# Designs tried in a protein design run: peptides against a protein of PDB entry 5ONS. Part 48

Target 1, 181 residues: chain A of PDB entry 5ONS
Amino acid sequence: MFKKFDEKENVSNCIQLKTSVIKGIKNQLIEQFPGIEPWLNQIMPKKDPVKIVRCHEHIEILTVNGELLFFRQREGPFYPTLRLLHKYPFILPHQQVDKGAIKFVLSGANIMCPGLTSPGAKLYPAAVDTIVAIMAEGKQHALCVGVMKMSAEDIEKVNKGIGIENIHYLNDGLWHMKTYK

## One batch from the design tools (peptide; made by RFdiffusion4, then SolubleMPNN)

Design b2_p14_3_s2 (from b2_p14_3, 7 letters changed)
Fold by OpenDDE base, seed 5:
Parts: C-alpha cells; structure tokens; sequence
Structure b2_p14_3_s2 (fold): chain B 181 residues (1-181), chain A 14 residues (1-14)
C-alpha cells in the first residue's frame, strides 16, 4: 500500500474530526481490535483532536498529536501503523517469518508460505483475511502489518504461494512519514 | 541512503 508512497507527493489534505465521528471510529477500532479497548483512551485521549490525513488512492491515516495511529483504504478495515504496533504489540495476532524472509518483506514482497513454515518461523492459528503482525525471527518488533491470504492451516498444508499479503512494512512510505501535524 | 535505511531497520527490529 505504501511502497511508492511519499508524504510530499501523496498527501492531499488533513481534516479534524468531529466528536461524533471520533466516537464512531473508536467503536469500530474496538470491534476490530477488542484488546485495544483498555488502551484507547491513552492512545486517543479525549482532550486531543483526532485528524485524518487524506492521501491519494483513497488512503486515510488516523492521527492524534501528529502520531500516525491507524490507516485504511477505501473505507475498508483499519490497520495499525507499525509505530503504534511497536508500542502496543498485542493489538494484532502475530505470525513470525524466518530470517530468510525478512529482506523480502522489507522490500514490500508478500510473505510466501515457506517463509512461515520453515525452521525459525512460527505460524499461529489464524483465519483468512485476518490482519496480523509479522514478526521476525530473533527480533522483538514487528516488521510488517499483513493480511492472511490463506488460513494458517492451509499455509501448512499447501505450503505454496502467498500466505500473507504485505500491507505496511518497515521503511515504506508510511514509516518514513513518522509524524504529521 | 542505504546505510541509513539499514540502520533504521536494525533499530526498529531490536
């Protein structure tokens, strides 16, 4: 989603959200990520305005105090940014790729099944279309936010093709934004 | 800067 994204080239505008809209978004976030509920007031304090950075290709980035929290495309599901995920790693279920897959993920490549089934990888139960945090063997922080294109069961069984779609990865255009005020 | 990019990755993953 952000492989060719550049803040200067791809940001259209920024809007401050009304209270009612913020409440709706918070409810949606809790629905998508139930574990975030106890932390939502910390992540999105009531006293702080919530903004949406509107970008090309119908990308929207939810921000508070300049911090990029979540993003979505074409009013689809919200994804946490890696920066938020690093602070709150429990927001998403995890999958771990082996060391060999890391360089490909960081180039924006989708995660192939062998990278999830080989030694060093850890594949946890997850249904297709689940948004997941991609962890790296031997590392503490997620390197990617992805979507399961196959169930964990099918990844193990078939072990061929795209297991997880790469949505947001370290050093992509979103990562380089860092903040937006 | 390739070196800077590599450094950012390393820092973020550690």
Amino acid sequence: as target 1 above (181 residues)
Amino acid sequence: DHDELAQKVAEALE
Scores: peptide ipSAE 0.052, ipTM 0.673, DockQ to the pose 0.041
Fold by OpenDDE base, seed 4:
Structure b2_p14_3_s2 (fold): chain B 181 residues (1-181), chain A 14 residues (1-14)
Amino acid sequence: as target 1 above (181 residues)
Amino acid sequence: DHDELAQKVAEALE
């Protein structure tokens, strides 16, 4: 989603959200990520305005105090940014790729099934379309936010093709955006 | 290549 993303070229505008809209978004976030509820007031303090940065390709980034928190495309589900995920690793269920897959993930490539079934990988139960944090063997911080294109069960059985779609990865255009006020 | 990748990851995580 952000492989060729550049803040100067791909950001269109920024809007400040109304209170009612913010409440709706918070409820949606809790629905998508139940574990975030106790932390939501810390992540999105009531006293701080919430903004949406509108980008090309129908991408929207939710921000508070310039921090990039979540993003979505075409009003689909919200994804946490890696920067937020690094602070709150439990927001997403995890999957772990082996060391060999790291370079491909960091190039924006989708995660292939063998990279999730190898000895250095760890595949946890997850349904198709689940948003997941991609961890890596020997690394503490998530490398990528992805979407399960197959269930964990099917990844294990088929072990061929794209297991997880790469949505947002370390050092992509969104990562380098850092902040937006 | 491995060292370059490690450096890239390290820089991103700083």
Scores: peptide ipSAE 0.046, ipTM 0.669, DockQ to the pose 0.044
Fold by OpenDDE base, seed 2:
Structure b2_p14_3_s2 (fold): chain B 181 residues (1-181), chain A 14 residues (1-14)
Amino acid sequence: as target 1 above (181 residues)
Amino acid sequence: DHDELAQKVAEALE
């Protein structure tokens, strides 16, 4: 989603949200990520305005105090930014790729099944279309936010093709935005 | 190169 993304070229505008809209978004976030509920007031304090950065290709980024928190495309599901995920790693279920897969993940490549079933990888139960944090062998922080294109069960059984779609990865265009005020 | 990749990851996580 952000492989060729550039803040200077791909951001259209930024809007401040009304209170009612913010409430709706918070409810959506809790629905998608139940574990975030106790932390949501910390992540999105009531006193702080919430903004949406509108980008090309129907991408929207939710921000508070300049911090990039979540993003979505075409009003689809919200994804946490890696920066938020690093602070709250429990927001997403995890999958772990082996060391050899790291270079491909960081190039924006989708995660192939063998990279999730090989020694050093850890595959956890997850349904298709689940948004997941991609961890890597020997690394503490998530390298990528992805979407399961196969269930964990099918990844193990089929063990070929795209297991997880790469949505947002370290050093992509979104990562390099850092903040937006 | 493994070392270059490791450095890239490290820099991103700093």
Scores: peptide ipSAE 0.052, ipTM 0.673, DockQ to the pose 0.044
Fold by OpenDDE base, seed 3:
Structure b2_p14_3_s2 (fold): chain B 181 residues (1-181), chain A 14 residues (1-14)
Amino acid sequence: as target 1 above (181 residues)
Amino acid sequence: DHDELAQKVAEALE
């Protein structure tokens, strides 16, 4: 989603949200990520304005105090940014790729099934379409936010093709954006 | 290669 993304070229405008819209978004976030509820007041303090950065390709980034928190495309599900996920690693369920898959993830490639079933990888139960944090063997911080294109069970059984779609990865255009006020 | 990858990860996480 952000492989060729640049703030100067791909951001259209930034709008401040009304209170009613913010409440709706918070409810959506709790529905998608139940574990975030106790932390939501810390992530999105009531006293702080919430903004949406509108980008090309129908991408919207949710921000508070300049911090990039979540993003979505075409009014689809919200994804946490890697920067938020690094602060709150429990927001997403995890999957772990082996060391050999790291270089491909960081190039924006989708995660193939063998990279999730090989020694050094760890595959946890997850349904198709689940948004997941991609961890790597020997690394502490998530390298990627992805979406399960197959269930964990099917990944193990089929062990061929795209297991997880790469949505946002370390050092992509969104990562380099850092902040926006 | 491995060294280049390690450098990219380190720079991103700093």
Scores: peptide ipSAE 0.045, ipTM 0.676, DockQ to the pose 0.043

Design b2_p14_3_s3 (from b2_p14_3, 6 letters changed)
Fold by OpenDDE base, seed 2:
Structure b2_p14_3_s3 (fold): chain B 181 residues (1-181), chain A 14 residues (1-14)
Amino acid sequence: as target 1 above (181 residues)
Amino acid sequence: MHEELAQQKQEELE
């Protein structure tokens, strides 16, 4: 989603949200990520304005105090940014790729099944279309936010093709935005 | 400080 994304070229505008809209978004976030509920007031304090950075290709980024928190495309599901995920790693269920897959993930490549079934990888139960944090063998922080294109069960059985779609990865265009006020 | 942490993560993962 952000492989060729550049803040200067691909951001259209930024709007401040009204209270009612913020409430709706918070409810949606809790629905998508139930574990975030106790932390949401910390992540999005009531006293702080919430903004949406509107980008090309119908991408929207939710921000508070300049921090990029979540993003979505075409009003689909929200994804946490890696920066937020690093602070709250429990927001998403995890999958772990082997060491050999790291360089490919960091280039924006989708995650192939063998990278999730090989020694060093850890594949946890997850349904298709689940948004997941991609961890890596020997690494502490998530390197990618992805979406399961197969169930974990099918990844193990088929073990060929794209297991997880790479949505947002370390050093992509979104990562390099850092902050936006 | 935040940038330093981000850089550390990059160095970790690269």
Scores: peptide ipSAE 0.249, ipTM 0.814, DockQ to the pose 0.046
Fold by OpenDDE base, seed 3:
Structure b2_p14_3_s3 (fold): chain B 181 residues (1-181), chain A 14 residues (1-14)
Amino acid sequence: as target 1 above (181 residues)
Amino acid sequence: MHEELAQQKQEELE
């Protein structure tokens, strides 16, 4: 989603959200990520305005105090930014790729099934379309935010093709955006 | 401070 993204070229405008809209978004976030509920007032304090950075290709980035928190495309599901995920790693269920897959993930490549079934990988139960944090063997922080294209069970059985779609990864255009006030 | 932490994570993962 952000492989060729540049803040100067791909950001259209920024709008401040009304209170009613913010409440709706918070409810959506809790529905998607139930574990975030106790932390949501810390992540999005009531005293702080919430903004949407509108980008090309129907991408919207939710920000508070300049921090990029979540993003979505075409009113689809919200994804946490890697920067937020690093602060709150429990927001998403995890999957772990082996060391050999790291360089490919960091180039924006989708995660292939063998990278999730190898000895250095750890594959946890997850349904198709689940948004997941991509961890790596020997690393502490998530490399990528992805979406399960197959269930964990099918990844193990079939062990061929795209297991997880790469949506947002370290050093992509969104990562380099850092902040937006 | 935030930029320094981000850089450290980048160095860790690369």
Scores: peptide ipSAE 0.230, ipTM 0.805, DockQ to the pose 0.046
Fold by OpenDDE base, seed 1:
Structure b2_p14_3_s3 (fold): chain B 181 residues (1-181), chain A 14 residues (1-14)
Amino acid sequence: as target 1 above (181 residues)
Amino acid sequence: MHEELAQQKQEELE
């Protein structure tokens, strides 16, 4: 989603959200990420304005005090930014790729099934379309936010093709955006 | 500090 994303070229405008809209978004976030509920007031304090950075390709980035928190495309599900995920790693269920897959993930490549089934990888139960944090063998922090294109069960059985779609990864255009006020 | 932390994570993962 952000492989060739550039703030100067791909950001259209920024709008401040009304209270009712913020409430709706918070409810959606809790529905998508139940574990975030106790932390949501810390992540999005009531006193702080919430903004949406509107980008090309129907991408919207939710921000508070300049921090990029979540993003979505075409009013689909919200994804946490890696920067937020690093602070709250429990927001997403995890999958772990082997060491050999790291360089490909960090180039924006989708995650192939063998990178999730080989020694060093850890594949946890997850349904298709689940948003997941991609961990790596021997690493502490998530390197990618992805979406399951196959269930974990099918990844193990078929073990061929794209297991997880790479949505947002370390050093992509969103990562380099850092803050936006 | 925020950027320093981000850099550390980048160095870890690259």
Scores: peptide ipSAE 0.219, ipTM 0.801, DockQ to the pose 0.047
Fold by OpenDDE base, seed 4:
Structure b2_p14_3_s3 (fold): chain B 181 residues (1-181), chain A 14 residues (1-14)
Amino acid sequence: as target 1 above (181 residues)
Amino acid sequence: MHEELAQQKQEELE
């Protein structure tokens, strides 16, 4: 999603959200990520304005105090930014790729099934379309935010093709955006 | 400082 993303070229505008819209978004976030509920007031304090940075290709980035928190495309599900996920690693279920897959993930490549079934990888139960944090063998922090394109069960059985789509990865255009005020 | 921490994470993962 952000492989060719540049803040200067791809940001269209920024809008401050109304209270009612913020409430709706918070409810959606809790629905998507139940584990975030106790932390949501810390992540999105009531006193702080919530903004959406609108980008090309129907990408929207949710921000508070310039911090990039979540993003979505075409009003689909919200994804946490890696920067937020690093602070709150529990808000997504995890999958772990082996050491050999790291360089590919960091190039924006989708996660292939063998990288999730090999020694050093850890594959946890997850349904198709689940948004997941991509961890790596021997690493503490998530490399990538992805979405399951196959269930964990099917990844184990089929063990070929794209297991997880790479949505946002370390050092992509969104990562480099850092903040937006 | 926040950015420095982010850089450390980047160096870890690269």
Scores: peptide ipSAE 0.226, ipTM 0.803, DockQ to the pose 0.047

Design b2_p14_3_s4 (from b2_p14_3, 6 letters changed)
Fold by OpenDDE base, seed 3:
Structure b2_p14_3_s4 (fold): chain B 181 residues (1-181), chain A 14 residues (1-14)
Amino acid sequence: as target 1 above (181 residues)
Amino acid sequence: MHDELALKVAEELE
């Protein structure tokens, strides 16, 4: 989603959200990520304005005090940014790729099934379309946010093709955006 | 604190 993304070229405008809209978004986030509810007040303090950075290709980034928190495309599901996920690693279920897959993930490649079933990888139960944090063998922090294109069960059975779609990865255009005010 | 954590993560995954 952000492989060729550049803040100067791909940001259209930024709008401050009304209180009613913020309430709706918070409810959506709790529905998607139930574990975030106790933390939402410190992530999105009531006294702080919430903004949407509108980008090309119908991408929207939710921000508070300049921090990039979540993003979505075409009003689909919200994804946490890696920067938020690193602070709150529990908001997504995890999958772990082996060491050999790291360089490919960091180039924006989708995660192939063998990288999730090989020694050093860890595959946890997850349904198709689940948003997941991609962890790496021997690393503490997530390197990618992805979407299951096959269930964990099917990844193990078929073990061929794209298991997880790469949505946002370390050092992509969103990562380098850092903040926006 | 946020900037420091981001730096550590980037270094970890180099």
Scores: peptide ipSAE 0.155, ipTM 0.778, DockQ to the pose 0.051
Fold by OpenDDE base, seed 5:
Structure b2_p14_3_s4 (fold): chain B 181 residues (1-181), chain A 14 residues (1-14)
Amino acid sequence: as target 1 above (181 residues)
Amino acid sequence: MHDELALKVAEELE
């Protein structure tokens, strides 16, 4: 989603959200990420304005105090930014790729099934379309935010093709954006 | 603080 994203070229505008819209978004975030509820007040303090950075390709980035928190495309599900995920790693369920897959993930490549079934990988139960944090063998922090293109069960059974779609990864355009005020 | 963590993560994953 952000492989060739550049802030100066791909951001259209930024709008401040109304209170009612913010409330709706918070409820949606709690639905998507139940574990975030106790933390949502410090992530999105009531006193702080919430903004949407509108980008090309129907991408919207939710920001508070310039911090990029979540993003979505075409009003689909919200994804946490890696920067937020690193602070709150429990927001997403995890999957772990083997060491050999790291360089490919960091190039924006989708995650192939063998990279999730190999000895260095750890595949946890997850349904198709689940948004997941991609961990890596020997690493503490998530490399990538992805979407299960197959269930964990099918990844193990089929063990070929794209298991997880790479949505946002370390050093992509969104990562380099850092903040937006 | 936020930047420090990000830097650490980047170094870890390089």
Scores: peptide ipSAE 0.169, ipTM 0.787, DockQ to the pose 0.051
Fold by OpenDDE base, seed 2:
Structure b2_p14_3_s4 (fold): chain B 181 residues (1-181), chain A 14 residues (1-14)
Amino acid sequence: as target 1 above (181 residues)
Amino acid sequence: MHDELALKVAEELE
C-alpha cells in the first residue's frame, strides 16, 4: 500500500474530526482490536484533536498529536501503523516468518507460505482476512502489518502461494512519514 | 521515546 508512497506527493489534505465521528471510530477500533480498549484513552486522549490525513488512492491515516496511529483504504478496516504496533504489540495477532523471508518482507513482498511453515517460522491459528503482525525469527519487533490471504490451516496444507499480503512494512512510505501535524 | 523505539527497531533489523 505504501511502497511508492511519498508524503509530499501523495497527501491530499488533513481534516479534524468532530467529536461524534471520533466516538464512532473509537468504537470501530475496539470492535476490530478488542485488546486495545484499555489503552484507547491513552492512545487517543479526549483532550486531543483527532485528525485524518487524506491521501491518494483513498488512503486515510488517523492521527493524534501528529502521531500516525491507524490507516485504512476505501473505507475498509483500520490497520495499526507499525509505529503504534511497536508500542502496543498485542493489538494484532502475530505470525512469524523465518529469517530468510525478512529481506523480502522489507522490500514489500507478500509473504509466501514456505516462509511461514519453514524452520524458524511460527504459524498461529488465524482465519483468512485476519489482520496480523508479521514477526521474524530472531527479531523482537514487527516488520510488517499484513492480511491473511489463506487461513493458517490452509497455509500448512497447501504451502504454496501467497499466505499473507504485505500491507505496511518497515521503511515503506508510511514509516518514513513519521509524524503529521 | 517514540523515536528511540524506532531507532531500536531499525537497529535490530539491519
Scores: peptide ipSAE 0.163, ipTM 0.782, DockQ to the pose 0.052
Fold by OpenDDE base, seed 4:
Structure b2_p14_3_s4 (fold): chain B 181 residues (1-181), chain A 14 residues (1-14)
Amino acid sequence: as target 1 above (181 residues)
Amino acid sequence: MHDELALKVAEELE
Protein backbone atom coordinates (compact mmCIF):
# COMPACT_ATOMS: atom_id res chain seq x y z
CA MET B 1 0.00 0.00 0.00
CA PHE B 2 2.89 2.37 0.74
CA LYS B 3 5.67 0.94 -1.42
CA LYS B 4 5.73 3.99 -3.67
CA PHE B 5 4.17 6.37 -1.17
CA ASP B 6 5.67 9.79 -0.54
CA GLU B 7 4.22 12.28 1.93
CA LYS B 8 4.97 15.29 -0.23
CA GLU B 9 3.43 13.81 -3.36
CA ASN B 10 0.65 11.60 -2.07
CA VAL B 11 -1.02 13.54 0.75
CA SER B 12 -4.05 15.51 -0.40
CA ASN B 13 -5.42 17.18 2.71
CA CYS B 14 -6.09 16.82 6.43
CA ILE B 15 -9.43 17.18 8.20
CA GLN B 16 -10.34 17.38 11.86
CA LEU B 17 -13.08 14.98 12.87
CA LYS B 18 -16.23 15.82 14.77
CA THR B 19 -16.84 14.23 18.16
CA SER B 20 -19.59 11.97 16.84
CA VAL B 21 -17.35 10.67 14.07
CA ILE B 22 -14.54 10.03 16.54
CA LYS B 23 -16.90 8.02 18.74
CA GLY B 24 -17.90 5.91 15.78
CA ILE B 25 -14.29 5.27 14.84
CA LYS B 26 -13.39 4.31 18.41
CA ASN B 27 -16.24 1.81 18.45
CA GLN B 28 -15.05 0.37 15.15
CA LEU B 29 -11.50 0.06 16.48
CA ILE B 30 -12.74 -1.81 19.55
CA GLU B 31 -14.77 -4.10 17.32
CA GLN B 32 -11.76 -4.85 15.13
CA PHE B 33 -9.25 -5.01 17.98
CA PRO B 34 -11.01 -5.89 21.25
CA GLY B 35 -7.76 -5.88 23.20
CA ILE B 36 -7.25 -2.20 22.49
CA GLU B 37 -10.24 -1.04 24.55
CA PRO B 38 -8.41 -0.50 27.86
CA TRP B 39 -5.73 1.48 26.05
CA LEU B 40 -7.83 3.57 23.71
CA ASN B 41 -8.11 6.56 26.06
CA GLN B 42 -4.33 6.57 26.29
CA ILE B 43 -3.88 6.25 22.53
CA MET B 44 -6.65 8.73 21.73
CA PRO B 45 -7.13 11.05 24.72
CA LYS B 46 -10.49 12.80 24.80
CA LYS B 47 -8.85 16.21 25.08
CA ASP B 48 -6.91 15.77 21.84
CA PRO B 49 -8.36 16.38 18.39
CA VAL B 50 -8.46 13.48 15.96
CA LYS B 51 -7.56 14.11 12.34
CA ILE B 52 -7.71 12.18 9.09
CA VAL B 53 -4.90 12.65 6.62
CA ARG B 54 -6.37 11.99 3.20
CA CYS B 55 -3.99 10.54 0.66
CA HIS B 56 -4.08 9.42 -2.94
CA GLU B 57 -5.46 6.00 -3.82
CA HIS B 58 -8.26 6.47 -1.27
CA ILE B 59 -5.90 6.06 1.69
CA GLU B 60 -6.78 7.69 5.01
CA ILE B 61 -4.50 7.95 8.04
CA LEU B 62 -5.94 8.52 11.52
CA THR B 63 -3.76 10.86 13.59
CA VAL B 64 -3.73 12.34 17.10
CA ASN B 65 -1.25 15.10 17.96
CA GLY B 66 0.54 14.35 14.72
CA GLU B 67 1.06 10.71 15.63
CA LEU B 68 0.06 8.28 12.90
CA LEU B 69 -2.12 5.65 14.56
CA PHE B 70 -4.25 3.76 12.04
CA PHE B 71 -4.87 3.76 8.32
CA ARG B 72 -7.42 2.38 5.89
CA GLN B 73 -8.13 2.28 2.18
CA ARG B 74 -11.48 2.90 0.54
CA GLU B 75 -13.13 3.00 3.95
CA GLY B 76 -12.22 -0.61 4.59
CA PRO B 77 -10.90 -2.01 7.85
CA PHE B 78 -8.42 -0.04 9.92
CA TYR B 79 -4.82 -1.19 10.19
CA PRO B 80 -2.50 -0.04 12.96
CA THR B 81 0.69 1.68 11.91
CA LEU B 82 3.89 -0.13 12.78
CA ARG B 83 4.81 2.76 15.04
CA LEU B 84 1.65 2.25 17.08
CA LEU B 85 1.99 -1.52 16.93
CA HIS B 86 5.52 -1.31 18.34
CA LYS B 87 4.13 0.50 21.37
CA TYR B 88 1.17 -1.87 21.69
CA PRO B 89 2.30 -5.16 20.16
CA PHE B 90 -0.79 -7.04 21.35
CA ILE B 91 -3.15 -5.08 19.08
CA LEU B 92 -2.76 -7.70 16.37
CA PRO B 93 -2.32 -11.45 16.40
CA HIS B 94 1.20 -12.43 15.38
CA GLN B 95 2.76 -14.56 12.70
CA GLN B 96 6.49 -15.13 12.41
CA VAL B 97 8.50 -15.55 9.23
CA ASP B 98 11.89 -17.22 9.03
CA LYS B 99 15.10 -15.23 8.74
CA GLY B 100 15.32 -15.76 5.00
CA ALA B 101 11.99 -14.07 4.39
CA ILE B 102 13.01 -10.81 6.11
CA LYS B 103 14.67 -9.19 3.10
CA PHE B 104 11.63 -9.91 0.94
CA VAL B 105 9.18 -8.55 3.50
CA LEU B 106 11.24 -5.37 3.76
CA SER B 107 11.08 -5.00 -0.02
CA GLY B 108 7.29 -5.02 0.14
CA ALA B 109 6.83 -8.56 -1.11
CA ASN B 110 3.92 -10.68 0.01
CA ILE B 111 4.71 -13.46 2.47
CA MET B 112 4.85 -16.82 0.78
CA CYS B 113 3.66 -19.95 2.55
CA PRO B 114 7.08 -21.61 2.87
CA GLY B 115 8.31 -18.61 4.85
CA LEU B 116 5.62 -19.35 7.41
CA THR B 117 6.05 -23.13 7.65
CA SER B 118 9.84 -23.48 7.62
CA PRO B 119 12.09 -23.89 10.65
CA GLY B 120 12.45 -20.53 12.33
CA ALA B 121 8.93 -19.50 11.40
CA LYS B 122 5.95 -19.68 13.73
CA LEU B 123 2.45 -20.03 12.33
CA TYR B 124 -0.42 -19.44 14.72
CA PRO B 125 -4.10 -20.20 14.15
CA ALA B 126 -5.77 -17.45 12.15
CA ALA B 127 -8.65 -17.19 9.71
CA VAL B 128 -8.44 -15.78 6.22
CA ASP B 129 -8.70 -11.97 6.08
CA THR B 130 -7.28 -11.58 9.60
CA ILE B 131 -5.01 -8.56 9.99
CA VAL B 132 -1.76 -9.76 11.54
CA ALA B 133 1.58 -8.49 12.78
CA ILE B 134 4.49 -10.07 10.94
CA MET B 135 7.30 -10.93 13.30
CA ALA B 136 10.61 -12.43 12.22
CA GLU B 137 13.05 -14.97 13.52
CA GLY B 138 15.57 -13.25 15.75
CA LYS B 139 13.76 -9.90 15.72
CA GLN B 140 11.88 -8.37 18.63
CA HIS B 141 9.63 -5.91 16.80
CA ALA B 142 7.11 -6.40 14.01
CA LEU B 143 8.47 -5.84 10.51
CA CYS B 144 5.15 -5.70 8.72
CA VAL B 145 1.38 -5.46 8.99
CA GLY B 146 -0.35 -7.96 6.75
CA VAL B 147 -3.58 -9.72 5.92
CA MET B 148 -4.03 -13.48 5.90
CA LYS B 149 -4.87 -14.53 2.34
CA MET B 150 -5.21 -18.12 3.48
CA SER B 151 -6.08 -19.57 6.85
CA ALA B 152 -3.19 -20.81 8.93
CA GLU B 153 -4.51 -24.32 8.41
CA ASP B 154 -4.53 -23.93 4.64
CA ILE B 155 -1.06 -22.39 4.65
CA GLU B 156 0.21 -25.54 6.33
CA LYS B 157 -1.67 -27.84 3.96
CA VAL B 158 -1.04 -26.08 0.65
CA ASN B 159 2.32 -24.56 1.57
CA LYS B 160 2.70 -22.64 -1.67
CA GLY B 161 1.61 -19.27 -2.99
CA ILE B 162 0.77 -16.13 -1.08
CA GLY B 163 -0.04 -16.79 2.55
CA ILE B 164 -0.11 -13.20 3.80
CA GLU B 165 -0.47 -9.97 1.85
CA ASN B 166 2.08 -7.30 2.76
CA ILE B 167 0.22 -4.09 3.59
CA HIS B 168 2.68 -1.94 5.57
CA TYR B 169 6.35 -2.67 6.29
CA LEU B 170 9.40 -1.09 7.91
CA ASN B 171 10.96 1.70 5.85
CA ASP B 172 8.00 2.05 3.51
CA GLY B 173 6.48 5.45 2.74
CA LEU B 174 4.19 5.42 5.76
CA TRP B 175 7.05 4.55 8.11
CA HIS B 176 9.06 7.50 6.84
CA MET B 177 6.24 9.96 7.49
CA LYS B 178 6.85 9.61 11.26
CA THR B 179 4.43 12.42 12.15
CA TYR B 180 1.95 14.72 10.45
CA LYS B 181 0.78 18.01 12.00
CA MET A 1 10.35 7.68 24.20
CA HIS A 2 8.79 7.04 20.82
CA ASP A 3 11.93 8.16 19.06
CA GLU A 4 14.01 5.86 21.20
CA LEU A 5 11.81 2.92 20.32
CA ALA A 6 12.04 3.76 16.63
CA LEU A 7 15.82 3.76 16.93
CA LYS A 8 15.77 0.33 18.54
CA VAL A 9 13.65 -1.01 15.72
CA ALA A 10 15.99 0.51 13.16
CA GLU A 11 18.91 -1.24 14.81
CA GLU A 12 17.24 -4.58 14.12
CA LEU A 13 17.24 -3.95 10.38
CA GLU A 14 19.62 -6.01 8.27
Scores: peptide ipSAE 0.142, ipTM 0.773, DockQ to the pose 0.050

Design b2_p14_4_s1 (from b2_p14_4, 7 letters changed)
Fold by OpenDDE base, seed 2:
Structure b2_p14_4_s1 (fold): chain B 181 residues (1-181), chain A 14 residues (1-14)
Amino acid sequence: as target 1 above (181 residues)
Amino acid sequence: DKLIQELAEQSRAE
């Protein structure tokens, strides 16, 4: 989603949200990520304005005090930014790729099944379309936010093709967009 | 990977 993203070229505008809209978004976030509920007031304090940065290709980024928190495309599900995920690793269920897959993930490549079933990888139960944090063998922090294109069960059985779609990865265009006020 | 570690540490510092 952000492989060729550039803040200067791909941001259209920024709007400040009304209180009622913020409330709705918070409810959506809790529905998507139940574990975030106890932390949401810390992540999105009531006293702080919430903004949406509107980008090309129908991408929207939710921000508070300049921090990029979540993003979505075409009003689909919200994804946490890697920066937020690093602070709150439990927001997403995890999958772990082997060390050999790291370079490909960081190039924006989708995660292939063998990278999730090989020694050094860890594959946890997850249904298709689940948004997941991609961890890596020997690394502490998530490298990528992805979406399961196959269930964990099918990844193990089929063990070929795209297992997880790469949505947002370290050092992509969104990552380089550190803050936006 | 040095880059991964640097980026991860940077995110924590911010």
Scores: peptide ipSAE 0.039, ipTM 0.682, DockQ to the pose 0.051
Fold by OpenDDE base, seed 3:
Structure b2_p14_4_s1 (fold): chain B 181 residues (1-181), chain A 14 residues (1-14)
Amino acid sequence: as target 1 above (181 residues)
Amino acid sequence: DKLIQELAEQSRAE
């Protein structure tokens, strides 16, 4: 989603959200990520304005105090940014790729099934379409935010093709954006 | 490996 993204070229505008809209978004976030509820007031304090950075290709980034928190495309599901995920790693369920897959993930490549079933990888139960944090063998911090294109069960059975779609990865255009006020 | 480590450290510093 952000392989060719540049803040100077791909950001259109920024709007400050009304209280009623913020309330709706918070409810959506809790529905998508139930584990975030106890932390949401810390992540999005009521006293702080919430903004949407509107980008090309119908991408919207949710920000508070300049911090990039979540993003979505075409009013689809919200994804946490890697920067938020590094602070709150429990927001998403995890999957772990082997060491050999790391360089490909960091180039924006989708995660192939063998990279999730090989020695060094860890595959956890997850349904298709689940948003997941991609971990790597021997690394503590998430490398990527992805979406299950197959269930964990099918990844193990079929063991070929795209298991997880790469949505946001370390060193992509969103990562380099850092902050926006 | 070095790049990943540096990126992770930058995230924690913010």
Scores: peptide ipSAE 0.039, ipTM 0.686, DockQ to the pose 0.049
Fold by OpenDDE base, seed 1:
Structure b2_p14_4_s1 (fold): chain B 181 residues (1-181), chain A 14 residues (1-14)
Amino acid sequence: as target 1 above (181 residues)
Amino acid sequence: DKLIQELAEQSRAE
């Protein structure tokens, strides 16, 4: 989603959200990520304005005090940014790729099944279309936010093709955006 | 590995 993303070229505008819209978004976030509920007032304090940075290709980035928190495309599901996920790693269920897959993930490549089934990888139960945090063998912080293109069960038994779609990865255009006020 | 370390540190510092 952000492989060729550039803040200067791909951001259209920024709008401040009304209270009712913010409430709706918070409810959606809790629905998508139930574990975030106790932390949401810390992540999005009531006294702080919430903004959406509107980008090309129907991408929207949710921000509070300049921090990039979540993003979505075409009013689909929200994804946490890696910067938020690093602070709150429990927001997403995890999958772990082996060491050999790291360089490909960081190039924006989709995650192939063998990188999730090989020694050093850890594959946890997850349905297709689940948003997941991609961890790596021997690393503490998530490398990528992805979407399961196959169930964990199918990844193990088929073990070829794209297992997880790479949505947002370390050092992509969104990562380099850092803040936006 | 170096890039991952640097990026992780940057994330924590910000």
Scores: peptide ipSAE 0.046, ipTM 0.691, DockQ to the pose 0.049
Fold by OpenDDE base, seed 5:
Structure b2_p14_4_s1 (fold): chain B 181 residues (1-181), chain A 14 residues (1-14)
Amino acid sequence: as target 1 above (181 residues)
Amino acid sequence: DKLIQELAEQSRAE
């Protein structure tokens, strides 16, 4: 989603959300990420304005105090930014790729099934379409936010093709955006 | 490897 994203070229505008809209978004976030509820007031303090950075390709980024928190495309599900995920790693369920897959993930490549079933990988139960944090063998921080294209069960059974779609990864355009006020 | 760690540290520092 952000492989060729550039803040200067791909941001259209920024709008401040009304209180009612913010409340709705918070509810959506809790539905998507139940574990975030106790932390939501810290992540999105009531006193702080919430903004949406509108980008090309129907991408929207939720920001508070310049911090990029979540993003979505075409009003689909919200994804946490890696920067937020690094602060709150429990927001997403995890999957772990083997060491050999790291370089490819960081190039924006989708995660192939063998990279999730190898000895260095750890595959946890997850349904198709689940947004997941991609961890790496021997690393503590998520290097990618992805979407399960197959269930964990099917990944193990089929063990070929795209297991997880790469949505946002370290050093991509969104990562480099860092902040926006 | 080094890049990943550096990037992760940048995130934590902010």
Scores: peptide ipSAE 0.041, ipTM 0.671, DockQ to the pose 0.051; fails the geometry check

